# Peptides against a protein of PDB entry 3ZOQ: the designs that were tried, part 112

Target 1, 223 residues: chain A of PDB entry 3ZOQ
Amino acid sequence: QLLQDSWWNQLKEEFEKPYYQELREMLKREYAEQTIYPDSRDIFNALHYTSYDDVKVVILGQDPYHGPGQAQGLSFSVKPGVKQPPSLKNIFLELQQDIGCSIPNHGSLVSWAKQGVLLLNTVLTVRRGQANSHKGKGWERLTDRIIDVLSERERPVIFILWGRHAQMKKERIDTSKHFIIESTHPSPFSARNGFFGSRPFSRANAYLEKMGEAPIDWCIKDL

## One batch from the design tools (peptide; made by RFdiffusion4, then SolubleMPNN)

Design b2_p20_5_s4 (from b2_p20_5, 18 letters changed)
Fold by OpenDDE base, seed 4:
Structure b2_p20_5_s4 (fold): chain B 223 residues (1-223), chain A 20 residues (1-20)
Amino acid sequence: as target 1 above (223 residues)
Amino acid sequence: EEEELLKALLEELRKAERGG
């Protein structure tokens, strides 16, 4: 199915709100008149692969990669066969240093999503070659609601917040229930200022273990 | 169901992609 059932119970009211209808009309125009990423079938992949109830970890991104064939509807993830973007390369470098995983020969993070890692961008579409082109068009209100309903969930969630944009969402997260892992962004411009050595993967698993939950297998197999 | 509405949207977007 398109979205896991548990998400409908949390988000159904949003899809009937005026802002979402306006977003819908915008998207129809954009996909008709522009090259938009990801493919329309992949827009909601984060909610497709990970149910509301199964969320263990959230990794927030800003908006999709805006190059051909890159965006997969999952934050930081790229389709197999696509060159790994610089930020993703740094994520895998930290993964290797943190818990010893080999660097995969592809950039798909679907295996994380299937284990309960919600790979959520705050904006879910973008024009080709135009970063942030769909900023402020309605996606943020929907994704804020996603964060809100996760924050309201009784079962704790781990939020990994890389960089200022993601960290701005901390105000929406009940830190009395949920765990926050913060560092600078994995971008080459910021990774050496705190992302490298932050060990988000082992720290996330440590929280999961303390909660009595199965850790994430962060290591990604080659294709 | 809301999922049906969303599916309808995605179908519209897919058609739009083909036309664009």
Scores: peptide ipSAE 0.167, ipTM 0.772, DockQ to the pose 0.018
Fold by OpenDDE base, seed 3:
Structure b2_p20_5_s4 (fold): chain B 223 residues (1-223), chain A 20 residues (1-20)
Amino acid sequence: as target 1 above (223 residues)
Amino acid sequence: EEEELLKALLEELRKAERGG
């Protein structure tokens, strides 16, 4: 499927820029010579599931999970049947504590994406077993543009920024129009320092309701 | 296998880029 028209209109200029062409060539080499995640068909899943116009909430990640079968092109999300990574487990723990959702028997966040939660990593690919291996190769410029065009959108967006890496993008967000929910990262190394108890899900829904929009059903059904 | 992966990549990129 083609990238949805709403995203195409926002990003079409980027695809013609030299940096993206260089990124493209890099990806060709990487996918040919290395095991790269996610699957090549899943790289733009975040944009496929959530159109530009349908974005209500953005959750920023860094780069994809680098283990076999994990990454599915959505930040923090893992394919069904995959053991939930520690950060994701903590996300679900906070979800349960925040709004009472049960812990799902899988780690797929596709249901969020389909409701307008853009699950965007700043880097969209990674080498197997090598975190940040595709850092600085061009993805950040594209994903910065994604943030920029959302920031420029008149209809407000809620940005959930967990940890320092995500929070560095705050400077790109027009806070006169958009809402930001910040806390420490859900990682076991930081979750107890502010993520737990931050209640990002209820807070996001509170903003949505204030704007007259339908809240997100954050609860995930078992598969 | 590698060729198929590359083809899949190029197809995904093409679809994102509206390259035809």
Scores: peptide ipSAE 0.373, ipTM 0.853, DockQ to the pose 0.019
Fold by OpenDDE base, seed 1:
Structure b2_p20_5_s4 (fold): chain B 223 residues (1-223), chain A 20 residues (1-20)
Amino acid sequence: as target 1 above (223 residues)
Amino acid sequence: EEEELLKALLEELRKAERGG
């Protein structure tokens, strides 16, 4: 079984739709003719690590890192041994200021994913060195459905929406039931305009506790 | 069935990926 049962049940109808079939064919060509990230086996890592029922928090990214060895199939996350990208460094700085976590010596966010943090990019693949190269090819329709089925879930979800791109998805979220944490993007170009000091981690945990759920251990151990 | 097909696709994609 490729996807956990809970996600398969929510998404199986999407995989049968023409847009996804076209996306698959596109991906086949792209991976054959270009260097595409992440590795094809890692495309759905966000769904692999965090089942539909186990989602507590969603952090939306745009598309994968487009440098060699970086993308891990999780938004903002990089494989161990990879230099932390600027946005990720700022995420860890905010984490430190928010709840006192030390800066980890790696950039893997797998520990968050395993605790119920869905680290979802809206586009799940990218060409090497070409940001947004797979934008508008079908991924957004699938990931919109992911947001939709989470919004429809009875158990509340916390959506962390950094920057305008992620915030555009707010219209798909039932705010009467779910919680949204918004700020500027952690990018160096925007972080000082609202991301720093936004305290998304403590705020998320406060909501989880209010719902009677276990908080996320956001602190990441060194490897 | 579709899930199995997707798995097979991903395996094929990996094999087809430039650079091995």
Scores: peptide ipSAE 0.095, ipTM 0.723, DockQ to the pose 0.019
Fold by OpenDDE base, seed 5:
Structure b2_p20_5_s4 (fold): chain B 223 residues (1-223), chain A 20 residues (1-20)
Amino acid sequence: as target 1 above (223 residues)
Amino acid sequence: EEEELLKALLEELRKAERGG
């Protein structure tokens, strides 16, 4: 299966809408004419690894890494063997300072995804070397719906919103049911202005414990 | 049949993907 069945139940209506059909046609053209990331098989990895019902935490990104071999369909995550991007390095630095995890020798966050951390970009594809090249093409409407259906879920979700782009999605989140952890972005340009020391990992686990749920094992083993 | 739409998309993308 390409998607967990629980996501299909939540999103099936979106795939029939005109905007998604237009997005589909755009993507067919883009993948044919350009080098697009991630691999087409990996576009929906976030929904593949984390079912709708299993979502505990959401970490929002903007769009995939646009370098060769980097993007794997998970926000901030890179395939094993790929040099850790600056933002990801800072994420691991904060992870170490927050809860004492060692910095892993790779950048794959799949272990988080498998535990219920939805690593969702708002835009799910990008042209090689062209950040935000697929912005405004329909992905945002789908990913907004993903946020909406999670917000409508009775079981609480923790949303980790780094930076202004992610924080703009707060208006879609029912804060009477769900928890939000906000800070500046882990980017080198903003990390020192609030990301470092924000302790999102321990805070997320504290909320999970309050809800009677198992905490996330944020520590990533070396490969 | 709708799950088939997503599957169809991914299959079409794989077929279209440059160097894939």
Scores: peptide ipSAE 0.082, ipTM 0.702, DockQ to the pose 0.018

Design b2_p20_6_s1 (from b2_p20_6, 13 letters changed)
Fold by OpenDDE base, seed 1:
Structure b2_p20_6_s1 (fold): chain B 223 residues (1-223), chain A 20 residues (1-20)
Amino acid sequence: as target 1 above (223 residues)
Amino acid sequence: SELERQEEEGARQLEAETTK
Protein backbone atom coordinates (compact mmCIF):
# COMPACT_ATOMS: atom_id res chain seq x y z
CA GLN B 1 0.00 0.00 0.00
CA LEU B 2 0.98 3.57 -0.61
CA LEU B 3 1.56 5.62 2.50
CA GLN B 4 1.35 9.33 3.13
CA ASP B 5 4.52 11.14 2.19
CA SER B 6 5.53 11.79 5.78
CA TRP B 7 5.31 8.11 6.71
CA TRP B 8 6.85 6.96 3.46
CA ASN B 9 9.90 9.11 4.13
CA GLN B 10 10.27 7.48 7.53
CA LEU B 11 9.56 3.88 6.54
CA LYS B 12 10.49 3.45 2.87
CA GLU B 13 13.74 1.71 3.73
CA GLU B 14 11.90 -0.89 5.79
CA PHE B 15 9.75 -1.94 2.88
CA GLU B 16 12.86 -2.75 0.87
CA LYS B 17 14.30 -5.04 3.55
CA PRO B 18 14.11 -8.82 3.23
CA TYR B 19 12.02 -9.26 6.37
CA TYR B 20 9.25 -7.14 4.96
CA GLN B 21 9.37 -8.83 1.60
CA GLU B 22 9.03 -12.16 3.36
CA LEU B 23 6.16 -10.78 5.41
CA ARG B 24 4.51 -9.56 2.25
CA GLU B 25 4.79 -12.97 0.63
CA MET B 26 3.45 -14.64 3.75
CA LEU B 27 0.50 -12.28 3.77
CA LYS B 28 -0.26 -13.02 0.14
CA ARG B 29 -0.51 -16.70 0.98
CA GLU B 30 -2.50 -16.07 4.12
CA TYR B 31 -5.06 -13.84 2.45
CA ALA B 32 -5.42 -16.38 -0.34
CA GLU B 33 -5.72 -19.47 1.84
CA GLN B 34 -7.22 -18.15 5.08
CA THR B 35 -9.64 -15.53 6.29
CA ILE B 36 -7.42 -12.69 7.44
CA TYR B 37 -8.36 -9.47 9.22
CA PRO B 38 -8.53 -6.66 8.58
CA ASP B 39 -9.24 -6.36 4.88
CA SER B 40 -5.93 -6.03 3.09
CA ARG B 41 -6.72 -2.48 2.06
CA ASP B 42 -7.22 -1.52 5.71
CA ILE B 43 -3.95 -2.88 7.11
CA PHE B 44 -2.28 0.52 7.26
CA ASN B 45 -5.34 2.58 8.20
CA ALA B 46 -3.63 3.90 11.32
CA LEU B 47 -0.95 5.48 9.15
CA HIS B 48 -3.49 6.62 6.58
CA TYR B 49 -5.58 8.52 9.11
CA THR B 50 -2.68 9.98 11.08
CA SER B 51 0.40 11.29 9.27
CA TYR B 52 3.83 11.12 10.84
CA ASP B 53 3.87 14.85 11.47
CA ASP B 54 0.33 14.95 12.81
CA VAL B 55 0.81 12.31 15.49
CA LYS B 56 0.04 13.75 18.91
CA VAL B 57 -0.83 10.60 20.83
CA VAL B 58 -0.04 6.93 20.30
CA ILE B 59 -2.22 4.15 21.67
CA LEU B 60 -0.63 0.73 21.24
CA GLY B 61 -2.57 -2.46 20.78
CA GLN B 62 -1.45 -6.03 20.27
CA ASP B 63 -3.09 -7.30 17.09
CA PRO B 64 -6.41 -6.87 15.28
CA TYR B 65 -9.72 -8.26 16.39
CA HIS B 66 -10.14 -11.70 14.86
CA GLY B 67 -13.90 -11.80 14.44
CA PRO B 68 -15.90 -11.11 11.28
CA GLY B 69 -16.31 -7.46 10.40
CA GLN B 70 -14.57 -6.15 13.50
CA ALA B 71 -11.09 -4.93 12.65
CA GLN B 72 -10.62 -1.75 10.65
CA GLY B 73 -6.87 -1.30 10.96
CA LEU B 74 -6.99 0.79 14.14
CA SER B 75 -6.10 -0.49 17.60
CA PHE B 76 -9.13 -1.17 19.81
CA SER B 77 -11.46 0.23 17.16
CA VAL B 78 -14.31 -1.65 15.52
CA LYS B 79 -16.32 -0.82 12.44
CA PRO B 80 -19.67 0.87 12.96
CA GLY B 81 -22.45 -1.60 13.55
CA VAL B 82 -20.13 -4.01 15.34
CA LYS B 83 -20.81 -4.85 18.97
CA GLN B 84 -18.27 -3.16 21.20
CA PRO B 85 -15.74 -5.65 22.57
CA PRO B 86 -15.36 -5.72 26.35
CA SER B 87 -12.04 -3.87 26.40
CA LEU B 88 -13.46 -1.12 24.23
CA LYS B 89 -16.49 -0.85 26.48
CA ASN B 90 -14.15 -0.29 29.40
CA ILE B 91 -12.23 2.33 27.44
CA PHE B 92 -15.48 4.22 26.97
CA LEU B 93 -16.38 3.80 30.64
CA GLU B 94 -13.07 5.34 31.63
CA LEU B 95 -13.60 8.08 29.06
CA GLN B 96 -16.94 8.86 30.65
CA GLN B 97 -15.55 8.93 34.17
CA ASP B 98 -12.45 10.85 33.13
CA ILE B 99 -13.88 13.70 31.10
CA GLY B 100 -17.64 13.13 31.02
CA CYS B 101 -18.08 11.84 27.49
CA SER B 102 -21.19 9.86 26.68
CA ILE B 103 -20.86 6.24 25.63
CA PRO B 104 -21.13 6.18 21.85
CA ASN B 105 -23.51 3.84 20.05
CA HIS B 106 -20.62 2.45 17.98
CA GLY B 107 -17.01 1.48 18.46
CA SER B 108 -15.20 3.41 15.74
CA LEU B 109 -12.26 5.46 16.94
CA VAL B 110 -11.66 7.08 13.55
CA SER B 111 -12.43 10.50 15.02
CA TRP B 112 -9.45 10.08 17.34
CA ALA B 113 -7.22 9.02 14.48
CA LYS B 114 -8.18 12.07 12.45
CA GLN B 115 -7.11 14.31 15.32
CA GLY B 116 -3.64 12.82 15.61
CA VAL B 117 -4.16 9.74 17.76
CA LEU B 118 -2.15 6.96 16.15
CA LEU B 119 -4.07 3.78 16.92
CA LEU B 120 -1.27 1.32 16.24
CA ASN B 121 -1.25 -2.42 16.74
CA THR B 122 2.16 -4.03 17.02
CA VAL B 123 0.94 -6.79 14.70
CA LEU B 124 -1.28 -5.59 11.89
CA THR B 125 -3.00 -8.78 10.70
CA VAL B 126 -4.59 -11.88 12.21
CA ARG B 127 -6.27 -15.11 11.14
CA ARG B 128 -9.95 -15.44 11.84
CA GLY B 129 -10.48 -16.82 15.31
CA GLN B 130 -6.78 -17.16 16.03
CA ALA B 131 -5.40 -14.38 18.20
CA ASN B 132 -1.72 -13.61 17.66
CA SER B 133 -1.56 -15.99 14.70
CA HIS B 134 0.67 -13.54 12.84
CA LYS B 135 2.91 -12.78 15.80
CA GLY B 136 6.60 -13.02 15.01
CA LYS B 137 6.15 -12.83 11.25
CA GLY B 138 7.72 -9.43 10.70
CA TRP B 139 5.11 -6.86 11.71
CA GLU B 140 6.78 -6.21 15.05
CA ARG B 141 9.96 -5.10 13.31
CA LEU B 142 8.07 -2.57 11.21
CA THR B 143 5.97 -1.27 14.08
CA ASP B 144 9.05 -1.03 16.28
CA ARG B 145 10.49 1.20 13.59
CA ILE B 146 7.34 3.30 13.68
CA ILE B 147 7.82 3.77 17.41
CA ASP B 148 11.50 4.53 16.87
CA VAL B 149 10.97 7.24 14.27
CA LEU B 150 8.34 8.85 16.47
CA SER B 151 10.71 8.69 19.42
CA GLU B 152 13.34 10.39 17.30
CA ARG B 153 10.95 13.15 16.27
CA GLU B 154 11.71 16.53 17.76
CA ARG B 155 8.08 17.41 18.40
CA PRO B 156 6.96 15.52 21.51
CA VAL B 157 4.53 12.60 21.41
CA ILE B 158 2.33 11.15 24.13
CA PHE B 159 2.40 7.36 24.37
CA ILE B 160 -0.49 5.65 26.10
CA LEU B 161 0.63 2.17 27.11
CA TRP B 162 -2.10 -0.09 28.45
CA GLY B 163 -0.92 -3.42 29.79
CA ARG B 164 2.32 -5.36 29.78
CA HIS B 165 2.63 -5.89 26.04
CA ALA B 166 2.45 -2.20 25.22
CA GLN B 167 4.63 -1.23 28.17
CA MET B 168 7.41 -3.43 26.85
CA LYS B 169 7.88 -0.79 24.16
CA LYS B 170 8.74 1.86 26.75
CA GLU B 171 12.45 1.20 26.36
CA ARG B 172 12.23 2.42 22.77
CA ILE B 173 10.81 5.80 23.77
CA ASP B 174 13.00 8.79 24.62
CA THR B 175 11.35 9.96 27.81
CA SER B 176 13.46 13.11 27.81
CA LYS B 177 11.25 14.37 24.98
CA HIS B 178 8.11 12.27 25.06
CA PHE B 179 5.46 11.53 27.63
CA ILE B 180 4.21 8.13 28.69
CA ILE B 181 0.89 7.32 30.30
CA GLU B 182 0.81 3.80 31.72
CA SER B 183 -1.85 1.68 33.34
CA THR B 184 -3.19 -1.84 33.36
CA HIS B 185 -5.02 -3.05 30.27
CA PRO B 186 -8.69 -2.12 29.76
CA SER B 187 -9.54 -5.83 29.62
CA PRO B 188 -12.15 -6.91 32.17
CA PHE B 189 -9.44 -9.11 33.63
CA SER B 190 -7.22 -6.16 34.51
CA ALA B 191 -9.16 -2.90 34.24
CA ARG B 192 -10.06 -2.78 37.93
CA ASN B 193 -6.41 -3.13 38.84
CA GLY B 194 -5.44 0.28 37.54
CA PHE B 195 -7.01 1.16 34.22
CA PHE B 196 -10.18 2.54 35.74
CA GLY B 197 -9.33 5.84 37.34
CA SER B 198 -6.10 6.23 35.37
CA ARG B 199 -7.65 9.15 33.45
CA PRO B 200 -5.48 8.81 30.35
CA PHE B 201 -7.58 11.18 28.28
CA SER B 202 -7.45 14.21 30.55
CA ARG B 203 -3.79 13.51 31.27
CA ALA B 204 -2.99 13.38 27.58
CA ASN B 205 -4.78 16.66 27.00
CA ALA B 206 -2.94 18.23 29.91
CA TYR B 207 0.35 17.36 28.24
CA LEU B 208 -0.88 18.69 24.91
CA GLU B 209 -1.87 21.96 26.53
CA LYS B 210 1.55 22.19 28.15
CA MET B 211 3.10 21.73 24.72
CA GLY B 212 0.96 24.51 23.32
CA GLU B 213 -1.04 22.13 21.17
CA ALA B 214 -4.75 21.74 20.75
CA PRO B 215 -6.22 19.03 22.95
CA ILE B 216 -7.91 15.96 21.56
CA ASP B 217 -11.68 15.93 21.46
CA TRP B 218 -12.02 12.46 22.86
CA CYS B 219 -15.79 12.45 22.90
CA ILE B 220 -17.25 10.36 20.11
CA LYS B 221 -20.52 11.30 18.48
CA ASP B 222 -23.18 8.75 17.71
CA LEU B 223 -23.62 7.61 14.14
CA SER A 1 2.13 -13.53 35.05
CA GLU A 2 -1.37 -14.87 34.77
CA LEU A 3 -2.70 -11.34 34.95
CA GLU A 4 -0.48 -10.33 32.05
CA ARG A 5 -1.75 -13.24 30.02
CA GLN A 6 -5.32 -12.35 30.85
CA GLU A 7 -4.73 -8.78 29.74
CA GLU A 8 -3.90 -9.96 26.26
CA GLU A 9 -5.17 -13.46 25.60
CA GLY A 10 -8.11 -13.07 27.93
CA ALA A 11 -9.18 -9.96 26.13
CA ARG A 12 -9.01 -11.79 22.82
CA GLN A 13 -11.09 -14.63 24.21
CA LEU A 14 -13.73 -12.19 25.32
CA GLU A 15 -13.66 -10.59 21.91
CA ALA A 16 -14.26 -13.97 20.34
CA GLU A 17 -17.21 -14.52 22.62
CA THR A 18 -18.63 -11.20 21.56
CA THR A 19 -18.77 -12.37 17.97
CA LYS A 20 -20.58 -15.66 18.74
Scores: peptide ipSAE 0.115, ipTM 0.795, DockQ to the pose 0.718
Fold by OpenDDE base, seed 4:
Structure b2_p20_6_s1 (fold): chain B 223 residues (1-223), chain A 20 residues (1-20)
Amino acid sequence: as target 1 above (223 residues)
Amino acid sequence: SELERQEEEGARQLEAETTK
């Protein structure tokens, strides 16, 4: 099966639905005829690294980076050796200012994922050089379901929603049970309008502590 | 919205530039 047991139990019905079968067929064509990111084996990395039961924090992105070697199947994350995109640089700047972490010499957020930070894009694939090219093809329905099943989970989740695209998912989140951290997007075009100084990392850990859970070690070691 | 455009399209443009 595609996913580990905890996610499979939550999502297995989706994979049998016509929309997903159509998406799958589309992806087969795309990967055969185009350069698609991430690598097909990395599409579900967010779910691979972070089980349904282990999710503590969710960070939503839109779709994968569309440049060579960038996309890692995790929102905002890039493979080691790849230049950090501007938004990611700003994320690390805020991380430094928020909790004092050093800026890492790479852009991989795998260490967050392994600690329970679900780094989920709403669209999980993209054509090379064509941002948002796989929008409206079926991924959004699956990822909406991911948000839904997390919202329905008894154990609270912290949702970090940067920018309006992510914030539009707030309507799917039971805010009586789950916590939301909102700010402008880390993009250079919006970061100074609220992202910088929003301190999402310390705030997330504060919620975790209140819930009696271990905080996230947000600091990323150099490679 | 304008903000959405700046956040997404602007970010994507800059990301593409970093891969040149």
Scores: peptide ipSAE 0.108, ipTM 0.796, DockQ to the pose 0.698
Fold by OpenDDE base, seed 2:
Structure b2_p20_6_s1 (fold): chain B 223 residues (1-223), chain A 20 residues (1-20)
Amino acid sequence: as target 1 above (223 residues)
Amino acid sequence: SELERQEEEGARQLEAETTK
């Protein structure tokens, strides 16, 4: 996929590396032979919606939803008309409790992305019905590089790291420049162990304001 | 860790249930 200039300048060297070429070839086979999510045109939606320079907040996910019509290339986000997955429901519950937003009638987080929230999964594709099926195939190296170039950016970034998988990326983040908000994962299996009440949205906005940046309008309008 | 496993496996299981 063609990336916008800001991301292309940061990542162009990765696309020439053998690991990515191998990943690309694998993906070509997978998309041809299997049902893969998201749509191939949506793989880099997170980068399309949020330029390198416009990133204010990063929310890391694991890999895309593996059900039909769900994944749209943004972590935790689902296409309009799709039932909100349990983790996303919990995200909205925390959002409501944190800053008073109403629960939207859809699960699309595109409005966040357009405001500078990079909704990045560590793995950007998945085979239908097979969670983490594309883990360890090369995506992690690319997405690690995405984290790295953001960490190297002079303008501070807020990293929201829900769960241990995302928190493993802390070592790549220069905490002298960037801020990390971490809690347990919004999954029903872990949300009550720290995610609920963590108030990541107000905390993120507080840091943005301290940095002299406009806060994120986290509230999502109904469609 | 157990928590990590719960987050990954549990979340994925729930996601699968959501699509039913």
Scores: peptide ipSAE 0.104, ipTM 0.795, DockQ to the pose 0.768
Fold by OpenDDE base, seed 5:
Structure b2_p20_6_s1 (fold): chain B 223 residues (1-223), chain A 20 residues (1-20)
Amino acid sequence: as target 1 above (223 residues)
Amino acid sequence: SELERQEEEGARQLEAETTK
């Protein structure tokens, strides 16, 4: 896969490093021997839909959904026709309560990505039925670099960090330039402890407006 | 922490259930 020039310029050095070459070789074996998600052509969809320069908001996830047909290379997002996972359902509930959007009849967040919402997982692949199976294989180093180069960018970014895993990345974010929106995870196990009512969507748009940027149209149309 | 476990492991379990 070829990345957009803007991301290539930021990440080209990473792709030449041994850790990434080892990761790539591992992935070649995994995709050949196992069922891996997402489709290999979709691994970098987050970067494909949202260029480095166009990033306005970052939403961090852990790793892709591990069920058939679910993952599409965007954090929390599922392909059209796929049943919405519980965390995504809660995201849409908060979206509705926050800014009045209707709950869409699908789970694709591509419309967010196209507007500058980088839907980034810290790990970008997973084995079928084995959550977090590709943890510690090199993805975290690359995605840390993605966070770093965004943090180093002069134009401010809004980081939405749901849950402890995402919040562990706070130390990599220059809060003198960038904004962080934190809450508990949208998971049913934690959503009632702070996610619901956190209003991340309106808060993000408030920051964008303060910076003189166009807000995100968070509402998702039915398909 | 227990909260971290609930957020991460619990969420993954629910995702698995959704795929059934």
Scores: peptide ipSAE 0.112, ipTM 0.798, DockQ to the pose 0.774

Design b2_p20_6_s2 (from b2_p20_6, 15 letters changed)
Fold by OpenDDE base, seed 2:
Structure b2_p20_6_s2 (fold): chain B 223 residues (1-223), chain A 20 residues (1-20)
Amino acid sequence: as target 1 above (223 residues)
Amino acid sequence: SEEEERRRKAEEELLAKTSE
């Protein structure tokens, strides 16, 4: 099976549906004919690092970084040794101002994922150098289902929705059970319009504490 | 590891060539 048991129980039927089979066929061609990111083994890393039951926080991205060696299957995250993209730099700046964390010397958010932060892109693959090249090919239906099954979960989830694209998913979230933290996107084009000062990390931890759950250690150690 | 093996199998399943 593609996924660990907790996610497989929630999503296994999706992989049998025609839309996913069509997506799969597309991906076969793309990975064979072009350079696609992330590595095929890393496509579902968000679900590998964070089980369905362990999800505490969801951070939605759009699609993977499209440069060499960047994407590692986690939204906003880059592999160690890779220069931090502008949005990620701004995320760390806000992290520092919000809760006092130092800026890490790398951009890997794996430590967040291992603590229950689902770093989910709505589209899970991309062609090299071509942002949104795999938009509308089927990923959105699968990732919508991921949001749906989390929304249906009894244990509350915190959804961090940066920017309009992520915020469009708000309609799929049962706000009677789950919490939403919204702001502008961390992109340099929008960060000054609301992202900076939004304090998503402390706010997320505040919700977790209210629910009687352990907060996320958002601070990232240097490698 | 079991997780690495799962990923390997997932990749094989996802990208396995099919006869058209």
Scores: peptide ipSAE 0.142, ipTM 0.762, DockQ to the pose 0.020
Fold by OpenDDE base, seed 4:
Structure b2_p20_6_s2 (fold): chain B 223 residues (1-223), chain A 20 residues (1-20)
Amino acid sequence: as target 1 above (223 residues)
Amino acid sequence: SEEEERRRKAEEELLAKTSE
């Protein structure tokens, strides 16, 4: 059993399907022959830190950071001690402007994950220095299923969709039941076109409060 | 921990030499 029970009950059948077996075989070769991120032990960290039942918010990313020591299996998050990538810096800038949080001295979003923020990339591995190198190899089908089973969940979820790639997943989300927060991507190329000032953190907490749930403590403590 | 075990198992699953 690869996942904790709540996720395994939702996803176990996917791991038996041919597409995943093919993906698995590809990954075996890739990790043997290439430098692949994140560490093989960290691929499913998003599902390890946030159970199916505990998901309150989903933040979709594309694929992991492809630099050494960066990716830790959580979208937009980097390991402590690693320089914050530009998109993450912008996320923290918006966080500061939105709800007054200080900019942390690290880029780990684990504290969000532990509170029910599913930090999910649509593709869960990448070759060093080669963005999107594992695109179209099977991860998208698995992560689509993750979105689907969350959409089917009775308790509402808040989906934060930054940029076009994430927003394309909106068609898989039952918007009659779940909440969507959309803006441009936090990337320096797009952040000024709508991400800044979008206030996704306070908006997410507003939805949680309306649902009678505890808000997320988005502020990240220094290490 | 249970999470550590799952992570280890996931790695083993990916790195298994068995071809299917």
Scores: peptide ipSAE 0.119, ipTM 0.744, DockQ to the pose 0.021
Fold by OpenDDE base, seed 3:
Structure b2_p20_6_s2 (fold): chain B 223 residues (1-223), chain A 20 residues (1-20)
Amino acid sequence: as target 1 above (223 residues)
Amino acid sequence: SEEEERRRKAEEELLAKTSE
């Protein structure tokens, strides 16, 4: 089976649906004919690192970084040794200001994922150098289903929704059970309009503590 | 590892004619 048991039980039906079959065929062509990110083995890393049952926090992105060696299947995250993209730099600046974490010497958010932070892009692949090139090809239907099954979960989830694109998914979230943290996007174009000072990390941990759950250790160790 | 196995399965699902 493609996914860890807890996710597979929630999503297995999706992979048999025509839309995903068409998406898969498209992806096969894309990976064969062009440079596609992330590596095909890393497409579902968000679900591999964070099981359905272990999700505490969701951070939504749009689509993967489209430069060489960047994307690792986790929203906003880059492989070690890769220059931190502007949005990620701003995330770390807010992290430092919010809860005092040092700026790490790499951009990998795997440590968050392993603690239950689902780093989910709404579109899970991209052509090199072509942002949004795989938009509208079927990923959004799958990732909408991911949001739906999390929304249906009885155990509460914290959704961190940076910017308009992520916030469009709010209608799919049962706010009677789940918590939403919203601000402008960490992008340099929008960060100073509300992202900075939004303190999403301490707020998320405050919700977790209220729920009786262990907080996330958001601080990232140097490699 | 379990992580490596899941990654392998993801690649196979995408690129192979038949999924494992």
Scores: peptide ipSAE 0.357, ipTM 0.824, DockQ to the pose 0.020
Fold by OpenDDE base, seed 1:
Structure b2_p20_6_s2 (fold): chain B 223 residues (1-223), chain A 20 residues (1-20)
Amino acid sequence: as target 1 above (223 residues)
Amino acid sequence: SEEEERRRKAEEELLAKTSE
């Protein structure tokens, strides 16, 4: 099976649907003919690192970084040794101001994923140098289903929705059960309009504590 | 590791002619 048990139980039917088969065929061609990110082995890393049952927080991204060596299958995250992209730098600046974490010397958010932060892009692949090149090809239907099954979960989830693209998914989230943290996007073009000072990390932990769950250790250690 | 195995399976599923 493609996914770990907890996710497979929720999503297995999707992989047999025509839309996904068409997506898969497209991906076969793309990976054969183009430079596609992330590595094909890393496409589903968000689901590999964070099980369905272990999800505490969801952070939605759009699509993977499209530069060499950057994307690692987790939204906003970059592989160690890669220069931190502007949005990620701003995320760490807010993290520092919010809860006092130091700025890490790398951009890997794997430590968040391992604690139950689902770092999900709505589109899971991209062509090198071509942002949104795989938009509208089927990923959105799968990732919408991921949001749906989380919304249907009895145990509450915290959704962090930065910017309009992510916030459009709010209609799929049962806000009677789940918590939403919204602000402008961490992009340099929008961060000063609401992202900075939004304190999503402390707010998320406050919800977790209210639920009787362990908070996320958002501080990232240097490598 | 389990993580590496899952990633391997994901790649195989992507590249295979038929789904698992």
Scores: peptide ipSAE 0.156, ipTM 0.756, DockQ to the pose 0.020

